# Peptides against a protein of PDB entry 4IGA: the designs that were tried, part 31

Target 1, 116 residues: chain A of PDB entry 4IGA
Amino acid sequence: KRVLIVDDAAFMRMMLKDIITKAGYEVAGEATNGREAVEKYKELKPDIVTMDITMPEMNGIDAIKEIMKIDPNAKIIVCSAMGQQAMVIEAIKAGAKDFIVKPFQPSRVVEALNKV

## One batch from the design tools (peptide; aimed at target 1 Q84 V101)

Design b1_p24_2_s1 (made by RFdiffusion4, then SolubleMPNN; from b1_p24_2, 14 letters changed)
Fold by OpenDDE base, seed 5:
Structure b1_p24_2_s1 (fold): chain B 116 residues (1-116), chain A 24 residues (1-24)
Amino acid sequence: as target 1 above (116 residues)
Amino acid sequence: MEELLEEAKRIQEELLEKLKEEEE
């Protein structure tokens, strides 16, 4: 399966890329904001999306909503900072299939990838 | 969706508790 990684932090994208590839998944591409995520989803047609919802520049929840309009069966795993329970709930209501809380262990990412 | 929301709440609460314990 191919994964689109969405996060504004280069370090987070790098870490996720390492985890995803070591787990036997392919990285379809990367996005640094919600608009780019929607564009890359259309272009790459990934099987799974990891979506940061704590991005300061663009709302990750809005990106989820737009992706779900394109593909109602999209498999989106939300990545959220601690204390953002309300945003996680909104993301799930928007169509996210699972969530990961930062900071996370690699095993938790793999579990989420396998679950969706 | 309801089950996922409940799981999300539980995991979030557990993490908050662990982090408070480590800061303390």
Scores: peptide ipSAE 0.178, ipTM 0.627, DockQ to the pose 0.088
OpenDDE base, seeds 1, 2, 3, 4: peptide ipSAE 0.053, 0.033, 0.078, 0.146; ipTM 0.559, 0.543, 0.575, 0.612

Design b1_p24_2_s2 (made by RFdiffusion4, then SolubleMPNN; from b1_p24_2, 16 letters changed)
Fold by OpenDDE base, seed 4:
Structure b1_p24_2_s2 (fold): chain B 116 residues (1-116), chain A 24 residues (1-24)
Amino acid sequence: as target 1 above (116 residues)
Amino acid sequence: MEKLLEEAKKIAEELKKKLEEEAK
């Protein structure tokens, strides 16, 4: 399966890329904000998306909503430092399948990838 | 986190249902 990685932090994208590839998944591509995420989803048609929340241009919640309009069956895993209950609810309401709080263990990401 | 997510999913589903009912 192919994964689109969305995060404004280059370090985080690199870390997720390492975890994803070691778990036997392919990286479809990367996006640095919500607008780019929507564009890359249309272009690459990934099987799974890892989505940050706090990003410039367009936040992750809005990106989830736009991707769900394109593909109601999209498999989106949120990965965010903002693990407050209200944010989790908002992400799930938008269409996310899972929510991973930063900092995380690699095994948590692998579990999410396998279950969505 | 898993417990929080499960509770959040339940609340979110209830909210979605209410929004869908209001949209009819």
Scores: peptide ipSAE 0.024, ipTM 0.533, DockQ to the pose 0.028
OpenDDE base, seeds 1, 2, 3, 5: peptide ipSAE 0.022, 0.024, 0.024, 0.023; ipTM 0.552, 0.541, 0.533, 0.546

Design b1_p24_2_s3 (made by RFdiffusion4, then SolubleMPNN; from b1_p24_2, 15 letters changed)
Fold by OpenDDE base, seed 5:
Structure b1_p24_2_s3 (fold): chain B 116 residues (1-116), chain A 24 residues (1-24)
Amino acid sequence: as target 1 above (116 residues)
Amino acid sequence: MKELLEEARKIQEELREELEKEEL
């Protein structure tokens, strides 16, 4: 399966890329904000999306909403910071299939990938 | 959805407790 990685932090994208690849998934591509995520989703048609919440241009919640309009069956795993419980709830209501809280262990990412 | 929301609340609280414990 192919994964689109969405996070404004280059380090976080690198970390996720390593975890995803080592777990036997393919990285379809990367996005640095919610607008780019929507564009890349259309272009790449990934099987799974890892979605950061707090990003410039467009936040992760809005990106989830737009992706769900394109593909109601999209498999989105939201990545949240500590203290963003309300945003995680909004992400799930928007259509996210799972969530990961930062900081996370690699095993938790793999679990989420396998679950969706 | 309700199950996922409940899991989200539980896991987030567990992680909060773990981080608070590590910071002390």
Scores: peptide ipSAE 0.206, ipTM 0.658, DockQ to the pose 0.092
OpenDDE base, seeds 1, 2, 3, 4: peptide ipSAE 0.093, 0.182, 0.180, 0.109; ipTM 0.586, 0.641, 0.626, 0.594

Design b1_p24_2_s4 (made by RFdiffusion4, then SolubleMPNN; from b1_p24_2, 15 letters changed)
Fold by OpenDDE base, seed 2:
Structure b1_p24_2_s4 (fold): chain B 116 residues (1-116), chain A 24 residues (1-24)
Amino acid sequence: as target 1 above (116 residues)
Amino acid sequence: MEELLKKAKEIQEKLKKELEEEAK
């Protein structure tokens, strides 16, 4: 399965890429904001999306909503900070299939990938 | 979705209680 990684932090994208690859998944591509995420989803048609919802200038929930309009069967895993529980709930209501909390262990990411 | 929402709400409630205890 191919994964689109969405996070504004280059370090986080790198870390997720390593985890995803070591778990036997393919990285379809990367996006640095919600608008780019929507564009990349259309272009790459990934099987799974990891979506950061702590991006300061772009609401990850809005990206989820737009992706769900394109593909109601999209498999989106949200990545959130510990203090963003309300936002995680909104992301789930928007159509996210699972969530992981930062900082996370590689095993938790793999668990989420396998679940969706 | 319903199960996932339940889990998220449980985490939120747990955090709320922890913050309330720390504020004492």
Scores: peptide ipSAE 0.199, ipTM 0.647, DockQ to the pose 0.060
OpenDDE base, seeds 1, 3, 4, 5: peptide ipSAE 0.170, 0.030, 0.186, 0.189; ipTM 0.636, 0.572, 0.639, 0.644

Design b1_p24_3 (made by RFdiffusion4)
Pose (drawn by RFdiffusion4):
Structure b1_p24_3 (pose): chain A 116 residues (1-116), chain P 24 residues (1-24)
Amino acid sequence: as target 1 above (116 residues)
Amino acid sequence: EEFEEMLEEFEEMLEEFHKELYEM
C-alpha cells in the first residue's frame, strides 16, 4: 500500500517513513504543510495518508477537508501533538479514519495502517 | 527484568499523559 506522509517536521517525516517501509508499506511521497498535502494527494493518489495538524500555511484539518473533496474515499490517519478531545472530534468530523497522539509508540502506527 | 519494569512504568506514564491531554 502506498502512503503519503504529511508533517512539517523533517524528523517526524523521517521516523514515520522508516516505520511505514519496515512494516511492509510503500512510501509514496511526503508533504510539509496542508497545501502541499492536497497537491501531492492529487499527483500521487496514495492509498493512505498520515496527517499532522499544526503546520504552516494550512493546517491538517483543512488539508483533510481538501483531500476528502478531491477523493471522498481518502483514508487518513492523523498523527499529531494536538490530542485534545475537541481536535480529535474535529479531525474525525473532517473525515480522518484514525487518530494517533504524539509521542506515540510505533505499533499504533502499524495497526492504523492496517485498519484503513 | 529491571529494563522490562522501567518500560512498563514508562508506558503507564505515557497513557496517563495522553489521558490528561485529551481532557484539556

Design b1_p24_3_s1 (made by RFdiffusion4, then SolubleMPNN; from b1_p24_3, 14 letters changed)
Fold by OpenDDE base, seed 5:
Structure b1_p24_3_s1 (fold): chain B 116 residues (1-116), chain A 24 residues (1-24)
Amino acid sequence: as target 1 above (116 residues)
Amino acid sequence: ELEELLKELEEKLLEELHEKLYKE
């Protein structure tokens, strides 16, 4: 399966890419903001999306909503920071299939990938 | 240990939220 990685932090994208590839998944591409995520989803048609919902400049929830409009069956795993319970709730309501709290263990990411 | 606790909380919260959405 192919995964689109969305995060404004290069370090996080690199970390996720490493975890995803080692788990046997393919990285379809990367996005650095919510708008780019939507466009990349249309372009790449990934099987799974990891979505940062703590991006300061762009609301990751909006990206989820837009992707769900494009593909109601989209499999989105959100990544949130500690103390972002409200955003997690909104992400789930928007259609996210799972969520991971930062900091996370690689095994947690793999578990989420395997379950969605 | 923190990561393990977070994992458990995440799973519980997700299940609870999905259950609430089902009832909507």
Scores: peptide ipSAE 0.078, ipTM 0.602, DockQ to the pose 0.069
OpenDDE base, seeds 1, 2, 3, 4: peptide ipSAE 0.036, 0.064, 0.060, 0.027; ipTM 0.563, 0.587, 0.586, 0.532

Design b1_p24_3_s2 (made by RFdiffusion4, then SolubleMPNN; from b1_p24_3, 12 letters changed)
Fold by OpenDDE base, seed 1:
Structure b1_p24_3_s2 (fold): chain B 116 residues (1-116), chain A 24 residues (1-24)
Amino acid sequence: as target 1 above (116 residues)
Amino acid sequence: DELEELLKKLEELLEELEKELFLK
């Protein structure tokens, strides 16, 4: 399966890329904000998306909503430092399949990838 | 320190909440 990695932080994208690759998944591509994420989703048609929330231009919640309009079956895993109950609820409402709080263990990401 | 410990506890609680909400 192919994964689109969305995060404004280069370090986080690198970390996720390492985890995803070691878990036997392919990295379809990367995006650095929500607008780019929507564009890359259309272009790459990934099987899974890892989505940060706090990003410039367009936040991850809005990106989830836009991707779900394009593909109601999109498999989006939120990965965010914003550990708030309200944020988790908004991600669920937007259509996210899972939510991972930063900082996370690699095993948690692998679990989410295998589950969706 | 104490702040780090409290943050860790919060993260653990959030992880449990996430599992309850998404493990369906």
Scores: peptide ipSAE 0.032, ipTM 0.521, DockQ to the pose 0.093
OpenDDE base, seeds 2, 3, 4, 5: peptide ipSAE 0.030, 0.018, 0.031, 0.028; ipTM 0.517, 0.443, 0.444, 0.513

Design b1_p24_3_s3 (made by RFdiffusion4, then SolubleMPNN; from b1_p24_3, 14 letters changed)
Fold by OpenDDE base, seed 4:
Structure b1_p24_3_s3 (fold): chain B 116 residues (1-116), chain A 24 residues (1-24)
Amino acid sequence: as target 1 above (116 residues)
Amino acid sequence: DEERERREEELKALEELHRKLYLE
C-alpha cells in the first residue's frame, strides 16, 4: 500500500517515511500543508494518508473534509500531540479512521497502517 | 504536579479512545 505523508515539519515526515518504509509500505509522496495534501491526494491517489492536525497555522481537519469529499473511502490516520484530544475527536467525526500521538511509537504507527 | 497529572489523564483517555475505535 502507498502512503501520503502530511506534516509541516520535515523531521516528522522523515521519521514517518522511515517507519512506513521499514514496515513494508511505499511512500506515495509528501505534503507540507493541508492545501498541498488535497492536491497530492488527487494526483497520487494514495491508499493511506497520515495527516498532521497539530500544525499551528493550518487546519488539518479542513484537509480531511476536502479529501473525504473527493474520496469518501479515504483512509486517513491523524497525527496529533498532547493537548489535542478535542481536535482528534473532531478529526474522527470528519472521517479519519484512526489517530497516532506524537512522539510516535513505531509499533503504534504500524498498527494504524495495518488496520485502516 | 498538576500539569503532569493532566497530561497523564489525557494520554489514558486517548488510549481508551483508540481501543474503542478498533472494537467497533
Scores: peptide ipSAE 0.185, ipTM 0.706, DockQ to the pose 0.068
OpenDDE base, seeds 1, 2, 3, 5: peptide ipSAE 0.162, 0.178, 0.160, 0.143; ipTM 0.690, 0.700, 0.693, 0.685

Design b1_p24_3_s4 (made by RFdiffusion4, then SolubleMPNN; from b1_p24_3, 16 letters changed)
Fold by OpenDDE base, seed 5:
Structure b1_p24_3_s4 (fold): chain B 116 residues (1-116), chain A 24 residues (1-24)
Amino acid sequence: as target 1 above (116 residues)
Amino acid sequence: SAEEALRRAAEEALEAYHAALYAQ
């Protein structure tokens, strides 16, 4: 499966890329904000998206909503430091399939990838 | 609906997960 990685932090994208690749998945591409994520989703048609929340231009929640309009079956895993209950609920309501709180163990990401 | 029920179940599961994270 091919994964689109969305995070405004280059370090985080690198970390996720390493985890995803070592788990046997392919990285479809990267996006650095929510607007770019929506565009890349259309372009790359990834199987899975890892989505940060706090990003410039467009936040992750709005990006989830826009992607879900494009593809109601999108498989989006949130990966964010904003792990408050309210944010988790908001992400699920937007259409996310899972929510990973930063900091995380690589195994948690792999688990999410395997289950969505 | 079934979809709404699934969403509610997912929300509850993630809330439990969140609580478990702080217990670690």
Scores: peptide ipSAE 0.028, ipTM 0.472, DockQ to the pose 0.041
OpenDDE base, seeds 1, 2, 3, 4: peptide ipSAE 0.021, 0.025, 0.026, 0.024; ipTM 0.494, 0.510, 0.516, 0.472

Design b1_p24_4 (made by RFdiffusion4)
Pose (drawn by RFdiffusion4):
Structure b1_p24_4 (pose): chain A 116 residues (1-116), chain P 24 residues (1-24)
Amino acid sequence: as target 1 above (116 residues)
Amino acid sequence: EEMEELVEERQETAEEIVEEAEEE
């Protein structure tokens, strides 16, 4: 399965890419903010996206709304330090299928990729 | 220790919300 990794932190994108490829998934590309995430989603048409929330330019909530418009069947797993109840509700309402709060353990990322 | 407890609580709440959304 092809995965787009979306996060403005170079280190997080690096560690997620490492977990995803070792778990048997193909890294399809990376994006560093919400606008690029929508741009890459259109270009790459990944099977799954990992989504940070706090990003410059456009946040993860808006990027989720933008990708769900491009593709109502998009599968998105949020991976964010913004683990408050209101943010989880907002991400799920926008269309994300799962939510993992940072710092996270790597096995949770794997089960989220499987789940979607 | 207080920060670790806060992160665990937020992880558990996120999982519960996701499961409740799937049930609806």

Design b1_p24_4_s1 (made by RFdiffusion4, then SolubleMPNN; from b1_p24_4, 13 letters changed)
Fold by OpenDDE base, seed 5:
Structure b1_p24_4_s1 (fold): chain B 116 residues (1-116), chain A 24 residues (1-24)
Amino acid sequence: as target 1 above (116 residues)
Amino acid sequence: SSLREQVEREQELADKIVEEYEKK
């Protein structure tokens, strides 16, 4: 399966890329903000998306909503330092399938990838 | 650490929320 990695932090994208590839998944591409995430989703048609929340241009919640408009069956895993209850609920209501709080254990990311 | 404890609590709560919405 192919994964689109969305995060404004280069080091986080690198970390996720390492975890994803070591777990046997392919990285479809990367996006650095929500607007780019939507564009890359349409372009790459990935199987799974890892989505940051706090990003410039367009935040992750809005990106989830836009991607869900494009593909109601999108498999989006949120990965964010914003682990407050309200944010989790907002992300899941928007259409996310899972929510991983930063900092995370690599095994938790793998579990999410395998489950969605 | 306090950060680890906070993250663990938040992740546990997040997992519960996700599970609740999966049941809907």
Scores: peptide ipSAE 0.723, ipTM 0.930, DockQ to the pose 0.940
OpenDDE base, seeds 1, 2, 3, 4: peptide ipSAE 0.714, 0.715, 0.710, 0.714; ipTM 0.927, 0.927, 0.925, 0.927

Design b1_p24_4_s2 (made by RFdiffusion4, then SolubleMPNN; from b1_p24_4, 12 letters changed)
Fold by OpenDDE base, seed 4:
Structure b1_p24_4_s2 (fold): chain B 116 residues (1-116), chain A 24 residues (1-24)
Amino acid sequence: as target 1 above (116 residues)
Amino acid sequence: SSLKEEIEKQQELAKKIVEEAEKE
């Protein structure tokens, strides 16, 4: 399966890329904000998306909503430092399948990838 | 630290919220 990695931090994208590839998944591409995420989803048609929340241009919640309009069956895993209850609920309501609070262990990401 | 404990609480709570949503 192919994964689109969305995070404004280069370090986080590198970390996720390492985890994803070591777990046997392919990285479809990367996005640095929500608008780019939507564009890359249309272009790459990934099987799974890892989504940050706090990003410039467009935040992760809005990106989830837009991707779900494109593909109601999209598999989106949120990875964010914004672990407040209200944010988690909002992400799930928007269509996310999981919510991983930063910092995270690699195993947590792998389990989420395998489950969605 | 208090920060670490708060993060861990959020991590566990997020898992619970997701699990509850999956059951609906």
Scores: peptide ipSAE 0.683, ipTM 0.929, DockQ to the pose 0.976
OpenDDE base, seeds 1, 2, 3, 5: peptide ipSAE 0.680, 0.683, 0.676, 0.680; ipTM 0.929, 0.930, 0.927, 0.929

Design b1_p24_4_s3 (made by RFdiffusion4, then SolubleMPNN; from b1_p24_4, 9 letters changed)
Fold by OpenDDE base, seed 5:
Structure b1_p24_4_s3 (fold): chain B 116 residues (1-116), chain A 24 residues (1-24)
Amino acid sequence: as target 1 above (116 residues)
Amino acid sequence: MELQELVEKQQKLADEIVEKAEEE
């Protein structure tokens, strides 16, 4: 399966890329904000998306909503430092399949990838 | 409460919310 990595932090994208590839998945591409995420989803048609929430241009919640309009079957895993209950609920309502709180263990990301 | 404990608590709560949503 191919994964689109969405995070404004280059370090985080690098970390996720390492985890994803070591777990046997392919990285379809990267996005640095929610608008780019929507564009890349259309272009690359990934199987899975890892989605940050706090990003410039467009936040992750809005990006989830827009991606779900494009593909109602999108498999989106949120990875965010904003682990408050209200944010988790909002992400799930938007269409996310899982929510990983930062900082995370690599095993939790792998579990999410394998589950969706 | 240490940072690690807080993160683990938040992840546990997130997992519970996700699981509940999957059951609906």
Scores: peptide ipSAE 0.700, ipTM 0.923, DockQ to the pose 0.944
OpenDDE base, seeds 1, 2, 3, 4: peptide ipSAE 0.698, 0.693, 0.690, 0.695; ipTM 0.922, 0.920, 0.919, 0.921

Design b1_p24_4_s4 (made by RFdiffusion4, then SolubleMPNN; from b1_p24_4, 13 letters changed)
Fold by OpenDDE base, seed 5:
Structure b1_p24_4_s4 (fold): chain B 116 residues (1-116), chain A 24 residues (1-24)
Amino acid sequence: as target 1 above (116 residues)
Amino acid sequence: DELKKKIEENQKLADKIVEEAEKK
């Protein structure tokens, strides 16, 4: 499966890329904000998206909503330091399939990838 | 470590919320 990695932090994208690749998945591409995420989703048509929440231009919640409009069957895994109950609920309501709190263990990311 | 504990608690809560949503 092909994964689109969305995070404004280059280090985080690098970390996720390493985890995803080592787990046997292919990295479809990267996005650095919500608008770019939506654009890349249309372009790359990935199987899975890892989505940050706090990003410039467009936040992750809005990006999830827009991607779900494009593809109601999108498989989006949120990865965010904003692990508060309200944010988790909001992400799930928007259409996310899983929520990983930062900082995370690589195994939790792999579990999410395998589950969706 | 308080920070690590908080992170783990947050993840547990997130997992619970996700699980509940999957059941609906």
Scores: peptide ipSAE 0.646, ipTM 0.916, DockQ to the pose 0.951
OpenDDE base, seeds 1, 2, 3, 4: peptide ipSAE 0.642, 0.631, 0.624, 0.632; ipTM 0.915, 0.911, 0.909, 0.911

Design b1_p24_5 (made by RFdiffusion4)
Pose (drawn by RFdiffusion4):
Formats: C-alpha cells, sequence, structure tokens
Structure b1_p24_5 (pose): chain A 116 residues (1-116), chain P 24 residues (1-24)
C-alpha cells in the first residue's frame, strides 16, 4: 500500500517513513503543510495518508476536508500532538479514520495502517 | 482542555465512528 506522509517536522516525517517501509508499506511521498498535502494527494493518489494537525499555511483539519473533497474514499490517519477531545472529534468529523496522539508508540501506527 | 492518552483517544475514535455509522 502506498502512503503519503504529512507533517511539517522533518524528524517526524523521517521516523514515520522508517516505520511505514519496515512494516511492509510503500512510502509514496511527503508533504510539509496542508496545501502541499492536498497537492500531493491529487498528484500521487496514495492509498493512505498520515496527517499532522499543526502546520504552517493550512492545518490538518482543513487538509483532511480538502482531500475528502478530492476523494470521498480517502483513508487518513491523524498523527498529532493535538490529542484533546475537541480535536479528535473535529478530525473524525472532517473524515479521518483514525487518530494517534504524539508521542506515540510505533505499533499503533502499524495497526492504524492495517485498519484502513 | 487536557491531552488524552492513546487508549482514551482510541476508545473515543471507535465510539465516534460507530455513532456516525448508526446515523447513516
Amino acid sequence: as target 1 above (116 residues)
Amino acid sequence: ERVLTNEEVKELVEKLLKEQEEEE
């Protein structure tokens, strides 16, 4: 399965790419903010997206809304430090299929990739 | 508002997705 990794932190994108490839998935590309995420999603048409929330330019909530418009069947797992109840509700309402709060353990990322 | 643990977030996600499915 091809995965687009979306996060403005170079280190997080690096560690997620490492976990996803070792778990048997193909990294399809990376994006560093919400607008790029929508741009890459259109270009790459990944099977799954990992999504940060706090990003410059456009946040993860808006990026989720933008990708769900491009593709109502998009599969998105949020991976964010913004683990408050309101944010989880907002991400799920926008269309994300799963939510992982940072700092996270790597096995949770794997089960989220499987789940979607 | 506090940050939820990973277990609390998982349970909350499962509840929300189930409620959305029942509404459809």

Design b1_p24_5_s1 (made by RFdiffusion4, then SolubleMPNN; from b1_p24_5, 12 letters changed)
Fold by OpenDDE base, seed 2:
Structure b1_p24_5_s1 (fold): chain B 116 residues (1-116), chain A 24 residues (1-24)
Amino acid sequence: as target 1 above (116 residues)
Amino acid sequence: MKILSQEEAEKLVEELLKKMEEEK
């Protein structure tokens, strides 16, 4: 399966890329903000998206909503430090299938990838 | 507002997804 990695932090994208590839998944591409995430989703049609929340241009919640408009069957896993109860609820309501709180263990990401 | 632990977040997601499925 191919994964689109969305995070404004280069180091986080690198970390996720390492985890994803070691888990046997392919990285379809990367996005640095929500607007780019939507564009890349259209372009790459990934199987799974890892989505940050706090990003410039467009936040992760809005990106989730836009991607769900494009593909109601999109498989989106949120990875964010914004792990408040309200944020988790909002992300799941928007269409996300999981919410991983930063900092996370690699196994948590792998489990999420395998489950969606 | 407190940040949930990994375990708490997982539990919340599970509960939310279950609830959403039941509401369909």
Scores: peptide ipSAE 0.712, ipTM 0.931, DockQ to the pose 0.971
OpenDDE base, seeds 1, 3, 4, 5: peptide ipSAE 0.708, 0.704, 0.710, 0.712; ipTM 0.930, 0.929, 0.931, 0.931

Design b1_p24_5_s2 (made by RFdiffusion4, then SolubleMPNN; from b1_p24_5, 12 letters changed)
Fold by OpenDDE base, seed 5:
Structure b1_p24_5_s2 (fold): chain B 116 residues (1-116), chain A 24 residues (1-24)
Amino acid sequence: as target 1 above (116 residues)
Amino acid sequence: MPILSQEEAQELVKKLLEEMEKEK
């Protein structure tokens, strides 16, 4: 399966890329904000998306909503430091299938990838 | 508002997804 990695932090994208690759998944591409994420989803048609929330241009919640309009069956895993109850609820209601709180262990990401 | 642990977040997600599926 192919994964689109969305995060405005380069080090986070690198970390996720390493985890995803070692877990046997392919990295379809990367995005640094929500607008880019939506565009990359259209272009790459990934199987899974890892989505940050706090990003410039367009935040992750709005990106989730837009991607769900494109593909109602999109598999989106949120990965964010904004792990408050209200944010988790908002992300899942928007269409996300999981919510990983930063900081996280690699095993948590792999679990999410395998389950979604 | 406090930040949830991984376990708390996972449990909340599970609950929410089950509720959403039930509503379908």
Scores: peptide ipSAE 0.750, ipTM 0.939, DockQ to the pose 0.981
OpenDDE base, seeds 1, 2, 3, 4: peptide ipSAE 0.749, 0.750, 0.747, 0.750; ipTM 0.938, 0.939, 0.938, 0.939

Design b1_p24_5_s3 (made by RFdiffusion4, then SolubleMPNN; from b1_p24_5, 11 letters changed)
Fold by OpenDDE base, seed 5:
Structure b1_p24_5_s3 (fold): chain B 116 residues (1-116), chain A 24 residues (1-24)
Amino acid sequence: as target 1 above (116 residues)
Amino acid sequence: MPILSQEEAEELVEKLLEEMEKEK
């Protein structure tokens, strides 16, 4: 399966890329904000998306909503430091299938990838 | 608003997904 990695932090994208690759998944591409994420989803048609929340241009919640309009069956895993109850609820209601709170362990990401 | 632990977040997600599926 192919994964689109969305995070405005380069080090986070690198970390996720390492985890995803070692877990046997392919990295379809990367995005640095929500607008880019939506465009990359259209272009790459990934199987899974890892989505940050706090990003410039377009935040992760809005990106989730837009991607769900494109593909109601999209598999989106949120990965964010904004792990408040309200944010988790908002992300899941928007269409996300999981919410990983930063900081996280690699095993948590792998479990999420395998589950969605 | 406090940040949830990893476990708390997982439990909340599971609950929410189950509720959403039930509503279908």
Scores: peptide ipSAE 0.709, ipTM 0.929, DockQ to the pose 0.989
OpenDDE base, seeds 1, 2, 3, 4: peptide ipSAE 0.704, 0.709, 0.699, 0.708; ipTM 0.929, 0.929, 0.927, 0.929

Design b1_p24_5_s4 (made by RFdiffusion4, then SolubleMPNN; from b1_p24_5, 10 letters changed)
Fold by OpenDDE base, seed 2:
Structure b1_p24_5_s4 (fold): chain B 116 residues (1-116), chain A 24 residues (1-24)
Amino acid sequence: as target 1 above (116 residues)
Amino acid sequence: MKILSQEEADELVEKLLKEMEEKK
């Protein structure tokens, strides 16, 4: 399966890329903000998206909503430091299938990839 | 507002997904 990695932090994208690749998944591409995430989703047609929340241009919640409009069957895993109850609720309401709180254990990312 | 542990988040996600499925 192919994964689109969305995070404004280059180091986080690198970390996720390493985890995703070692888990046997392919990295379809990367996005650095929500607007780019939507564009890349259309372009790359990934199987899974890892989505940050706090990003410039467009936040992760709005990106989830837009992607779900494009593909109601999109498989989106949130990965964010914004692990407050309200944010988790908002992300799942928007269409996310899972929520990983930063800082995370790599195994939890793998579990999410395998489950979604 | 407190940041949930991953375990707490997992429980919340499970609850929410279940509720959403039941409402369909």
Scores: peptide ipSAE 0.761, ipTM 0.942, DockQ to the pose 0.963
OpenDDE base, seeds 1, 3, 4, 5: peptide ipSAE 0.758, 0.757, 0.759, 0.760; ipTM 0.941, 0.941, 0.941, 0.941

Design b1_p24_6 (made by RFdiffusion4)
Pose (drawn by RFdiffusion4):
Structure b1_p24_6 (pose): chain A 116 residues (1-116), chain P 24 residues (1-24)
Amino acid sequence: as target 1 above (116 residues)
Amino acid sequence: LKELEEHYEELMFHVAELMHELSE
């Protein structure tokens, strides 16, 4: 399965890419903010996206809304430090299929990739 | 180990919620 990794932190993108490839998935690309995430999603058409929330330019909530418009069947797992109830509700309402709060353990990322 | 991981994830949600409430 091809995965687009979306996060403005170079270190997080690096450690997610490492977890996803070792778990047997193919890293399809990376994006560093919400606008690029929508741009890459159109270009790459990944099977799954990992999505940070706090990003410059456009946040994860808006990027989720943008990708769900491009593709109503998009499969998105949020991976964010913004783990408050309101943010989880907002991400799920926007169309994300799962939510993982940072700091997270790597096995949770794997089960989220499987789940979607 | 699975139970510990679930508890750890729940605790991270609780920390994030508390931090959000204090910021308000």

